# Peptides against a protein of PDB entry 8YR4: the designs that were tried, part 45

Target 1, 309 residues: chain A of PDB entry 8YR4
Amino acid sequence: PRGSPALQLVVLICLGLMGLERALNVLVPIFYRNIVNLLTEKAPWNSLAWTVTSYVFLKFLQGGGTGSTGFVSNLRTFLWIRVQQFTSRRVELLIFSHLHELSLRWHLGRRTGEVLRIADRGTSSVTGLLSYLVFNVIPTLADIIIGIIYFSMFFNAWFGLIVFLCMSLYLTLTIVVTEWRTKFRRAMNTQENATRARAVDSLLNFETVKYYNAESYEVERYREAIIKYQGLEWKSSASLVLLNQTQNLVIGLGLLAGSLLCAYFVTEQKLQVGDYVLFGTYIIQLYMPLNWFGTYYRMIQTNFIDMEN

## One batch from the design tools (peptide; aimed at target 1 N244 N291)

Design b2_p20_2 (made by RFdiffusion4)
Pose (drawn by RFdiffusion4):
Structure b2_p20_2 (pose): chain A 309 residues (1-309), chain P 20 residues (1-20)
Amino acid sequence: as target 1 above (309 residues)
Amino acid sequence: TSTFVTLMYLFISVGLVLLL
């Protein structure tokens, strides 16, 4: 924010809260391991109670689910509401002030609905692009790298390879399948618009009664158009199911390999009992934000082209 | 997705019980 000083402080606080969320993401599974290790060795009730309370408090600060739930990141959403309002207002006012100074030939040439749709979509695009990228993409790519470092240095060497291969395959397959699915989605959207136009045309012109008893003909053409649309929709949704299945398979294979190796190492007195639940929890924690990357890829591309317009 | 995550938790729990 160029003008106001009160908002730059809020931006810095938001970035600090994002860092704190990354630290909590690392910290919570460590406390879960410590609790399980203390529990398996018959520890007194005092240290167990205090450690349990601390773990619960950390789980409360971190998102109880999907990271969009914790007290942190919600304070962030609140402060970002206050900040993103300023950018939205500024961009809308700049567009509106520029549209009122163009010459007459320009206004006589282009329609109003198209010009206004471009402006609205542009402002939404800038806002969404800032939110999506800064607060949802970079933090996840940072979480993957941090996890790789933690497992490769503080846990063992092989688990770094396991996590690296799993996440690399996940991202590659997600992008590859997503481009194909986008082609299918566009093909389906065009027909949906054509079906709506046919229905609107048949409703507006109550001449069907005059030039024939042509109610049946109008109904049949509508049915044919609906069938065509449904075929294209089935193709697009089946592609979506395939994408979900391939992502799930990749994560499952990564979990299976990591769990088997950890169990074997625990039986050989190399790792403690808590390391198993540490690995499992951390893998699930990495998986949860990764569930929404095909959508992020699609929205980033769309918003980039819209902002360019 | 939720069903798959639930199955992951159950699988981890079974492994933990076996290790104990």

Design b2_p20_2_s1 (made by RFdiffusion4, then SolubleMPNN; from b2_p20_2, 14 letters changed)
Fold by OpenDDE base, seed 5:
Structure b2_p20_2_s1 (fold): chain B 309 residues (1-309), chain A 20 residues (1-20)
Amino acid sequence: as target 1 above (309 residues)
Amino acid sequence: MDEFIQEMKKKIEEILKKLL
C-alpha cells in the first residue's frame, strides 16, 4: 500500500503471521510425535504433561478441523481487513475516474447501472483473487516445499520423493481437471441464461401466446430447455465429484506408500513409533489446504464466468 | 461488452501491479 506507513506495517505483520502459520504447521506434528514417543517410553508425568500442554497450545494457535481457522490466521485476517478496504477503495476510485475520462458517446450507448455493476463485480473479484493468492495459494505451495525438505532431511530422501510426487500429481490433476470442468460450467451458465430469457420472452408476449393458443407449445419449449440445462448441470456436478475422487485417490496412494515405508523403517528400528504418527498427521495436514484449493478455485472461476455473462 | 470487460481486467491488473 503506497502512501500509508501504518498500512505497510500491517502488511509486514501479516507476512510475519503467515510465516508463523508455516512454522506451526511443522511444529504441531513434531510435538504430537514427541507425545507418542514419551507414552511409548513410559516417560515421567511432568515431561508428558508439559509436552501435551505445549501441543494443545500450538494446536490452538494453528487451528484444526474443517472450517476452524487458528488464532494466528484469525488475527492475520482481522489485520488484513484495513489493507483490503484501502486496496478496494483505491481500485474502485481508479475505475470510477477512468469511467469519467470516457467519451459522452460511450456513456450514451451504455446502461450506466450495468457498467457500474460490472465495475463493482470486477473490483470485488480481483481484490478477492489477490487476497486468496497471497493468503491461501502461496502459503499452501510453501507448506508443500517445507514438507518435502523436512521429510528429505529428517526421515529419508524417499519420503521427500513420495511427498513431491504425490503433491505434484495432485496439483497437476487439480489444474487439468478444473480447466476441463470449466467448459461444462460455462455451457451450463449459458444454457441457464438462455432458458431464463425464453421464459421471460414467453411471459412478456403473454397476449400473443393467448391469441394463438400457444401455451402448450411454450411449456414444451421450456421443458426442452430445462432438460438441456439439467444435462449440462449433471456434467458440471459429475466433473466435480470426479475431481474430488481423483484428489482423494492421489492422497490415499501417497499416504499408503509413505505409511508402508515408515512402518518398515520402524520395524528396522531406524524410526520411532512417533515418526509414523508424524508422517500420517503431516500428510493429512498438507491435504487440508489443498482440498480447499479446488473449492476456492471454483469460487474464483464462478466469479469470472459470472462477469463474462 | 467483452472488449470493455477485457480492457477493465487489464486496467485492474495494471492497478494491482502498481498497488503491490
Scores: peptide ipSAE 0.022, ipTM 0.540, DockQ to the pose 0.012
OpenDDE base, seeds 1, 2, 3, 4: peptide ipSAE 0.017, 0.017, 0.021, 0.019; ipTM 0.552, 0.546, 0.540, 0.554

Design b2_p20_2_s2 (made by RFdiffusion4, then SolubleMPNN; from b2_p20_2, 13 letters changed)
Fold by OpenDDE base, seed 1:
Structure b2_p20_2_s2 (fold): chain B 309 residues (1-309), chain A 20 residues (1-20)
Amino acid sequence: as target 1 above (309 residues)
Amino acid sequence: WDEFIKEMLEFIEKVLQELL
């Protein structure tokens, strides 16, 4: 941010912490491999205890791989609060100034509370998108590239190919199924707005409805609108379960293929038992941020669809 | 809204260029 050298320094520190998280994502599986190898070789207690203590310390810094529970991630999130507040305030002021430049006819056609709700949703959506791109998308792509390079250099080239094909298929299916799912969400939101409009019109015309004893007819029309909404909601929710299950199947197939190949190379004495554990641990670490990808992309798509309407 | 989204994308790009 050009206006605050202190916030620029905080951004640079946060980028340095993101680089440290990438290093930890490689080091934690390596130390876990080394523990398994030392246990298999019946190594002396002093070397084993030092390696276990170092692994637990690195795992404390990394956390659970969900990008929210590690010491480094928590420190990054804490430092980023001031940058997020600055960005949010800049976006909010930009939206507010743009709203004031719009014609009086645009403002007279909309309720002031609706305009403010659009501005708040817009600010939240943009700030959420930016935070998601910086903290989830870019780091996950970096971890995939680092993983492909690592497995191609230190394992057989077939492992790098399995990771590349698995992650490319996972990303492609996530995008395609999410775009397909967006159609169901738009239809659901349109039917929700239509159901709400019918309820508002019935309540605004309460005196007329009461004069004609039409309460039962209006309730039945509202019930039909709810049933139609729930049919679209079910399609939206079912499409989400299908996305999550498809993602789980792709990761499961990649894990199966790579684990079988690791096991084969261990039987041929080309790899150690720890290398099998390293591969499985690293693939699970790649999956955790990618599973959040489907959730955040949904949140962003919701907020953008809610702005388009 | 498409112009507003485009201005917001250009603003995000400017903010990204000012943050980097």
Scores: peptide ipSAE 0.018, ipTM 0.535, DockQ to the pose 0.013
OpenDDE base, seeds 2, 3, 4, 5: peptide ipSAE 0.018, 0.015, 0.016, 0.015; ipTM 0.496, 0.552, 0.525, 0.489; seed 2 fails the geometry check

Design b2_p20_2_s3 (made by RFdiffusion4, then SolubleMPNN; from b2_p20_2, 14 letters changed)
Fold by OpenDDE base, seed 5:
Structure b2_p20_2_s3 (fold): chain B 309 residues (1-309), chain A 20 residues (1-20)
Amino acid sequence: as target 1 above (309 residues)
Amino acid sequence: MDEFIEEWKKLIEEGLEKLL
């Protein structure tokens, strides 16, 4: 945000909090490992209680599960509201000034209310997309890189390779299947609009339909349009199930390969029982933001397709 | 409509580059 030192400081704090979230994503599995090791060794209660308390505190800062944001993420989101409002207002004013620079002939040829609605949808979509890229996509890619480095350094290069192959395959399949499904969604939306337009045209021409006793013909044309729509809707929905199943298979295979390797290294006394638990918890933790990535990339593509129509 | 959406995307990209 050029021109407000206060908002620049808020952006720097938000970037610092984003770095803290990445650190928590590494620390939480490490503290969970340490609890499992202390339990296995039958360590003194005081050491165990301190490690558990520290883990629960770190887990509170990080958050947990699908839909619960951590304290750090909530604080970042709260601080970002002012930056988002400044950005939105600046984009809205730029669009509004540009609309005033356009020729009178352009304004007379357009419905002013439709232009304003397109401008409002677009500003919201772009501001939302930017916030999503900065706070979800980039951080998730950073967590994957940090995870690959962590497993390569503290476990073995084979664990880093398993995570790299699993996450690269997951991202590639997510992009490819999502681009493939976007064609079905565009076709579905186009057929929905055509089906609605036919219904509106039939109702607006009600007198003509009644004069020719063409009611049965218009109902059959509408039925055919619905069947065509439902065939595209089914393809869109089935492609989403296929995406989710493909993602689940890739994570399941990566978890299986890494868990078997980790179990083998524990039997060879090269790793501790806690390291097995760390691996499983860390992979599940990397999967959570990626599952959201698939959902938000869907939402973004929806908003873009709904703006093209 | 496509030309207006492209010009509008370009204006938003230029606006975003000036805002970052």
Scores: peptide ipSAE 0.010, ipTM 0.485, DockQ to the pose 0.012
OpenDDE base, seeds 1, 2, 3, 4: peptide ipSAE 0.008, 0.008, 0.008, 0.009; ipTM 0.401, 0.432, 0.474, 0.494; seed 1 fails the geometry check

Design b2_p20_2_s4 (made by RFdiffusion4, then SolubleMPNN; from b2_p20_2, 14 letters changed)
Fold by OpenDDE base, seed 5:
Structure b2_p20_2_s4 (fold): chain B 309 residues (1-309), chain A 20 residues (1-20)
Amino acid sequence: as target 1 above (309 residues)
Amino acid sequence: MDEFLKEMKELIQKVLDELL
């Protein structure tokens, strides 16, 4: 943010906290591995208790999973509120200034409330999308890359390849199925608006409908419009279930392949029992933000479709 | 409408480029 050194410092702190979250995503599985190894070796209570306490502390900083934001993520989100407000206000003021620079002929041809609605949707969509890209998409891609590097260096190149193929296939299928799904969602929203417009027009023309005793005809036309809407809604919802199931299958196959390979290397005494637990926990941790990727891409598409209408 | 949405996208892109 140009013009506020305090907000620039807050952005730098937020970037540092994002780096810390990536480090926690690697450290938490490592400490869990170490607990399993110490338990297997029947290590002294003091060493075990320290490792467990450290793991629980790191897990508190990271967070408990889907829907429980960790301490670091909450602190980042809290600090980011001021940056987001500054950014939103700057975008709103620039759009408002540009609207005042437009010709009188442009303003006379438009409803002021429609122009303001388009401006507010534009600002909210862009600021929300930027915040989402910076704090969810880019960090998730970084976690995948870090995971591939980690497994390639500390386990074997085959583990890194399994994670690479699994995550690449997951991302590709997520994009392709979500682009395919967007067509059904646009058709659904268009049919919803058309169904609502017909209901409003029928109610505004109530006197004419009464004069012709056409109530049953208008109800049947509205029923047909609802059935057509529900057919598109079903396609939109079914396509989301298909996306989630396809994602779950890709992760399940990657987890199966890597778990079998890890179990084999443990039987060959090349890896410890804790390394099997590390692999499983780390893959689940990579999957968690990716599962939300479909939900957030849905939110982005909503904002874009709502801006096109 | 499309031209105004395009101008707004360009304006927003300029704002993003100034804010980054």
Scores: peptide ipSAE 0.023, ipTM 0.603, DockQ to the pose 0.011
OpenDDE base, seeds 1, 2, 3, 4: peptide ipSAE 0.023, 0.020, 0.021, 0.021; ipTM 0.621, 0.589, 0.602, 0.615

Design b2_p20_3 (made by RFdiffusion4)
Pose (drawn by RFdiffusion4):
Structure b2_p20_3 (pose): chain A 309 residues (1-309), chain P 20 residues (1-20)
Amino acid sequence: as target 1 above (309 residues)
Amino acid sequence: LSLFFLVLFLFFLFVILSSS
């Protein structure tokens, strides 16, 4: 925010809260391991109670689920509401003030609905791009790196390889399948618009009664168009199911390899009992934000082209 | 312990499948 000082402080607080969320993401599974290790060794009730309370508090600060739930990141959403309002207003006012100064030939040439749709989509694009990228993409790519470092240095050497291969395969397959699915989605959207146009045309022209008893003919054409649309929709949604399945298979293979290796190492007195639940919880924690990357890829590309317009 | 680790593994796998 160029103008106001009160908002730069809010931006800095939001970035600090993002860092704190990354620290909590690292911290909570460690406390879960400590609780399990204390529990297996018959520890007194005092230290166990205090450690349990601390773990619960940390789970409360971190998202109880999917990271979009915690007290942190919600304070962030609140402050970001206050900040993103300023950018939205500024961009809309700049567009509106520019559209009123162009010459007449320009206005006589282009329609109004198309020009206004471009402007609205542009403002939404800039807002969404800022939100998606800064607060949902980079934090996850930072979480993956931090996890790789933690497992490779403080846990063992092989688990770094396991996490690295799993996440690399996940991202590569997600992007590869997503481009194909986008082609299918566009093909389906064009036909959906054509079907709506046919239905609107048949409704507007109540001449079907005059030039024939052509109600059946209008109904038949509509059915044919619906069938074509349904075929294209089935293709697109089947592609979506395939993407979900391949992502799930990749994560499952990574979990299986890590769990088996951790169990074997625990039986050989190399790792403690808590390290198993540490690995499991952390793998699930990494998986949860990764579930929405094909959508982020699609939205970032669409919003980039829209902002360019 | 082997049984306990198996149960936890199956529970973690179920969480992956149900969250999809």

Design b2_p20_3_s1 (made by RFdiffusion4, then SolubleMPNN; from b2_p20_3, 14 letters changed)
Fold by OpenDDE base, seed 3:
Structure b2_p20_3_s1 (fold): chain B 309 residues (1-309), chain A 20 residues (1-20)
Amino acid sequence: as target 1 above (309 residues)
Amino acid sequence: LLEEFKKLLEELLEKIKESQ
């Protein structure tokens, strides 16, 4: 934001907090590893109690990871409210100025309430997409890269390769299956709009329907339109379950391969029992934000499809 | 990020124009 040094400072603080969240996502599994190792070695209570207290404090700061309600994430979200309001207002003013530059013929062909609804949907979609990209997509990609580097350096190159292949396959399948789902969502939304239009037209022509005693016929036509809609809704919902199941399968295979390799290296005394727990904890922490990714990408696509109509 | 946001806003404004 070029116009206010105060908002630039808030953006820099938010970027610093995002860096701290990335550090916490690595440190929390490391401290949990250390607790498991100290318990296995039957370490003295004073060392164990200090490590547990430090872990709980770091876990309070982190929360559940990316997209969680941890203290650092909540503080970042709180500070970002002013930046979001400034950005939203700037987008609203740009859209409003653009609407005033449009031809009189365009304004006469549309109801003022429909134009305002398009402007509001546009602003909400853009601001929501930006916030999602900045706070969920980019941090998740950063956590994947940090994970690959960490496992390659501190475990073995094979662990970095497993995480790389698992996350690359997960992202590729998520994109491909989501693009494949978009056709079912578009067909569903088109049939929903057509079913709603038929209901509105039947209710607006209520007197004509009563005059011809056609109530049973209009109800039957509406039932057929609902059945056709539900057939498309089922395809959309089933394709979502298929996406989630495909994602779970890819993460499950990556977790299986990495967990077996960790267990093997623990049996050879090359890794400690805590390192097995670290790997599993870190992979699950990467999975949670990626599951939200599939949900928000759908919400964004819905908002775009709802603007095309 | 601000340039990608500007581009996304321009693409959205163009899509609103193409829906004319």
Scores: peptide ipSAE 0.011, ipTM 0.509, DockQ to the pose 0.013
OpenDDE base, seeds 1, 2, 4, 5: peptide ipSAE 0.008, 0.010, 0.009, 0.008; ipTM 0.498, 0.517, 0.522, 0.489; seed 2 fails the geometry check

Design b2_p20_3_s2 (made by RFdiffusion4, then SolubleMPNN; from b2_p20_3, 13 letters changed)
Fold by OpenDDE base, seed 4:
Formats: C-alpha cells, structure tokens, sequence
Structure b2_p20_3_s2 (fold): chain B 309 residues (1-309), chain A 20 residues (1-20)
C-alpha cells in the first residue's frame, strides 16, 4: 500500500504470519508422528506428555490447516482488516472515477441503481478474489510444493512423485471440470433472471392481470419457468457433486498409493510407524484447503458471470 | 464494460503488485 508505512508494516507482519502457517503445516504432522513413535516405543510418560502438549499447542496455532480458523490465521485476518478496507476503498474510488469519465450517453442510457449495483459487485468480486488468492490459493500451492520437497528428501523420491502427480491431477481436473460446469451455471443464472423478470413483470402489471382475470395463466407461466430453472439447477448441482466426487477419488487414489508404499517401507524397516501416520495426516491436511479451492474458483467464475450480465 | 472492467482489474492488480 503506497503512502502508508503503517499498512506496509501490517502487510509484512501478515506475510510473516503466512510463513509461520507454512511452518506449522509441516511441524504439526511431524509432532503427531513423534507421538505415534513414542507410543510404539513405550517411552516414559514425561516425554510423551511434553510431546502431546507441544502438539496440541501447535495444533491450536494451526487450527485445521490452510484456510482454517486457527489462532495464527485469525490474528492474520484481524490485522488484514485495515489493509482490506484500504484496498476496497481504493477499488471503489477507481470505479467511481472511471464512472465519471464515461460519456453522458452512457449515463443517460442506464439507471443509476444498476450502475451502483455493478460497482458494488465489481468491488466485492475483486476484493474477494484477491483475498482468496493471497490467503488460500498461494498458501495451498506453497504447502503442496513444501510437501513434495519434504517427502522427496525425507522419505523417498517416489513419495514426492505421488504427491506431485496426485496434486497436479487434482488441480487439472478441478479446473477442467469447473470450466465445464460454468456452462451449466451460466444457463441456470440466465434462467433464474428470466424467471425473476417474469415474476416482477406480472406483479408490476397486477392491475392488468386482475382486469383480464389472467391470474391462473400467469401462475402457470411462472410454474413452467420454475420447472425449467430447476432442470438447469439440477444440472449445476449434479455437476458440483461430480466435481467433489472426482476430487475425492483423486485424493483417495493418491492416499492409497502413498499409504501402500509407506506401509511397504515400514515393513522393510526403512520408515517408522509414525511416518505412515505423518503421510496420511499431511495428505488429508492438503486436501482440506484444496476442497475450498474448487468452491472459490466457482465464486470467481460466478463473479465474472455476474459482471457479464 | 466487461473489457473496461477487466482492464481496470488488471490495472488494479498491477497497481497492487507495484504498491508492494
């Protein structure tokens, strides 16, 4: 943020907290591994209790992982409020200035309320997208890269390859299926707007509808429009379930392949029992923010579709 | 409007990137 050194410092602190979240995302599974190993070795209670207490403290700081409401994430979100407000205000002022630069013909052809609604939707879409990109997408990609490096160095290159292939396939399928789904969503939104427009037009013409006793006809036309909408809504919702299931299958296959390989290496005494638990915990931890990725990529597309209309 | 808004979005993204 140019012109406010205080906001620049807050951004740097937030970036530092994001780095701490990445460290916690690696440390929490490691401490959980250590607990499992200490339990397996029947270690003394004092060592176990200290490791468990440390794990719970780290888990409190982390929360559920990337995109969760852990202590560090909440502190980051709290500090970011002022930066978000500065960004939103700047976007609003840029949009407002641009609206004043537009031709008189453009202003005369549009209702002021529609222009303001477009400006508000634009501002919310931009600020929401940026916040999601910075706090969820980039961190998740960083956690994937850190995971690939970690598993490649400390386990075997095969584990890094499994994570790489699983996450690459997951991201690719998420994009492809979401782009395919956008067609159904656009069709649904267009039919929703058409159904709403018919209801508004019927209600605005209420006196005319009463005069011609056409109430039953308008209700039937509205029912037909709802049925058509619900057919498109079903396609949109079913495509979402298909996306979620495809994502779940990819993660399940990656978890299966990696877990079998890890179990094999534990049987060969190359890895400990705790390393099996670490792998499973880390993959599930990567999955949680990626599940949100599909949700927010959809919000991004919604916001762009809502700007086209 | 969409192209101007995408241009404004790109300029704003560039401005945010340049404002770091």
Amino acid sequence: as target 1 above (309 residues)
Amino acid sequence: LKEEFEKLLKELLQFILDSQ
Scores: peptide ipSAE 0.010, ipTM 0.511, DockQ to the pose 0.012
OpenDDE base, seeds 1, 2, 3, 5: peptide ipSAE 0.009, 0.007, 0.009, 0.009; ipTM 0.496, 0.435, 0.495, 0.509

Design b2_p20_3_s3 (made by RFdiffusion4, then SolubleMPNN; from b2_p20_3, 14 letters changed)
Fold by OpenDDE base, seed 1:
Structure b2_p20_3_s3 (fold): chain B 309 residues (1-309), chain A 20 residues (1-20)
Amino acid sequence: as target 1 above (309 residues)
Amino acid sequence: LLEEFLKKLQELLQQIKDSQ
């Protein structure tokens, strides 16, 4: 943020905390591996207890992964509140100044309350998008790259290839299926607005409807509009389930292939039992932020479609 | 990144202005 050195320092601290989260995402699986190896070797209690205590402490700092309630993530989110408020206020002022540059005819054609609601939705959409990009997309891409490098260096090139292919397929299918779903969502929102407009027009013309005893006709027309809306809502919801299931299948296949390969290398004594657990734990950590991606990209698209209306 | 985002927002606002 230009003009506030204090907020620039907070951004740098938040970036440092994001770097720490990336380090924790590698260290937590490594310490979990070490626990499993020490348990397998029947190591002395003192070594095991220190490793378990260190793991639990690192897991407390990390939480459940990116977007979970870990201490470092909560501290970052807390510090970011002031940066978000500054960004929100700048976007609100830009939208407000732009609204004042619009023609008098545009302002006379819209109620001031609708204009403010569009401005508030626009600001929320923009700040949501920025927060999502910074806190979910960029960190997840970084974790994927770190994962590919880590598995390629410390396991075998085949593990790095499995992670690369799995994550590339996952991202590609997520984008393609989400773009396909956007069409159903636009159709749903258009039909929702049309159904609402019919209800408002019927209620505004209440005296005329009552004079002609047309209440039954207006109710049936509203029922048909609801049925048409529900048909589009079902397509939108079903397309979401399809996205989630496709994502789950891709991750499941990647987890299966990598877990079988780990198990094979453990049987050949090239890897330890802990390395099998490390791979599974790390893949699940990569999946969790990516699953939120499908949900949040929808929220972004809603907010963009709500700005186009 | 914030300046590029503000620039994209200005471009979007300009597109909304040019579409009316």
Scores: peptide ipSAE 0.007, ipTM 0.376, DockQ to the pose 0.012
OpenDDE base, seeds 2, 3, 4, 5: peptide ipSAE 0.007, 0.006, 0.007, 0.007; ipTM 0.363, 0.369, 0.388, 0.363

Design b2_p20_3_s4 (made by RFdiffusion4, then SolubleMPNN; from b2_p20_3, 15 letters changed)
Fold by OpenDDE base, seed 1:
Structure b2_p20_3_s4 (fold): chain B 309 residues (1-309), chain A 20 residues (1-20)
Amino acid sequence: as target 1 above (309 residues)
Amino acid sequence: MLEEFQKLLEQMLQQIKESQ
């Protein structure tokens, strides 16, 4: 944000908190590994209690997973509200200034309420996309890279390769299937608008419909439009289930391959029992942000499609 | 990032302009 040193400091603090979240994503599985190893070795209560207390504190800072945001993430989100409001207001003012530079003929051809709705949707879409890129996409890619490096250095190159192949396949399939689904969503939205337009046109011409006793004909035309809409809605919803199942299958296969390899290395006494638990915990932690990726990418595409209409 | 955001804003403004 050019012009406010206070907001620049808040951005730097938010970037520092984001770095701390990456450190917590590595430390939490390590402390959980250490608890499992200390339990396996029947270690003294004092060492176990300290490690458990430290783990629970780190887990409080990180958060509990889906629907449970951590203290660091909540603090970052809270500080970011002011930056988001400044960014939104700046985008709204730029759009509003540009709308005033447009010709009088453009303003006479469009309803002012429709123009404002497009401007508000545009601002929300851009600010939402930026926040999503900064707080979800970039951090998730960083966590994947950190995970590949960590598993390659501390376990074996084969674990790093499994994580790399699993995450690369997951991302590629997510993009390809989401782009394929966008076609069904565009068709659904177009048919929804056409169905709504028919209902509005029939109701605006109510006197004419009554004069010709055409109510049954208009109801049947509306029924056909609903059936066409529901057929596209079903394709959109079914394609979402297919995406989720494909994602779950890729993660399940990666987890299976890595868990079997880890179990084998534990039987060979090359790894400890805690390392098996670390691997499973870390893969699940990488999966959670990626599962949201498909949901937010859809939200971004929806907002983009809702601006094209 | 700010330049990519400016480019995205310019693209959106261009789409609003092409929808004339």
Scores: peptide ipSAE 0.008, ipTM 0.444, DockQ to the pose 0.012
OpenDDE base, seeds 2, 3, 4, 5: peptide ipSAE 0.006, 0.005, 0.007, 0.005; ipTM 0.378, 0.323, 0.392, 0.323; seed 2 fails the geometry check

Design b2_p20_4 (made by RFdiffusion4)
Pose (drawn by RFdiffusion4):
Structure b2_p20_4 (pose): chain A 309 residues (1-309), chain P 20 residues (1-20)
Amino acid sequence: as target 1 above (309 residues)
Amino acid sequence: FFLVLFVFFLSLIVVSSVLT
């Protein structure tokens, strides 16, 4: 924010809260391991109670689910509401002030609905692009790297390879399948608009009664158009199911390999009992934000082209 | 015991994927 000083402080606080969320993402599974290790060795009730309370408090600060739930990141959403309001107002006012100074030939040429749709979509695109990228893409790619480092240095060497291969395959397959699915989605959207146009045209012209008894003909054409649309929709949604299945298979294979190796190592007295639940919890924690990357890829591309317009 | 935990963890991933 160029103008106001009160908002730059809020931006810095938001970035600090994002860092704190990354630190909590690392910290909570460690406390879960400590609790399980203390529990397996018959520890007194005092240290166990205090450690349990601390773990619960950390789970409360971190998102109880999907990271969009914690007290942190919600304070962030609140402060970002206050900040993103300023950018939205500024961009809308700049567009509106520019549209009122163009010459007459320009206004006589283009329609109003198209010009206004471009402007609205542009403002929304800038806002969404800032929110999506800064607060939902980069933090996840940072979480993956931090996890790779933690597992490769503080846990063992092989688990770094396991996490690296799993996440690389997940991202590659997600992008590859997403482009194909986008082609299918566009093909389906065009027909949906054509069906709506046919229904609106048949409703507006109550001449069907005059020039024929052509109610049946108008109903038949509408049914044919609906069938064509349904075929294209089935293709698109089946592609979506396939994407979900391939993502799930990749994560499952990574979990299976990591769990088997961790169990074998625990039986050989190399790792403690808590390391198993540490691996499992951390793998699930990595998986949860990764569930929404095909959507992010699609929205980033669309918003980029819209902002360019 | 490890097998049961594994099945529990895998089931959480499967349930989450179905709900998405």

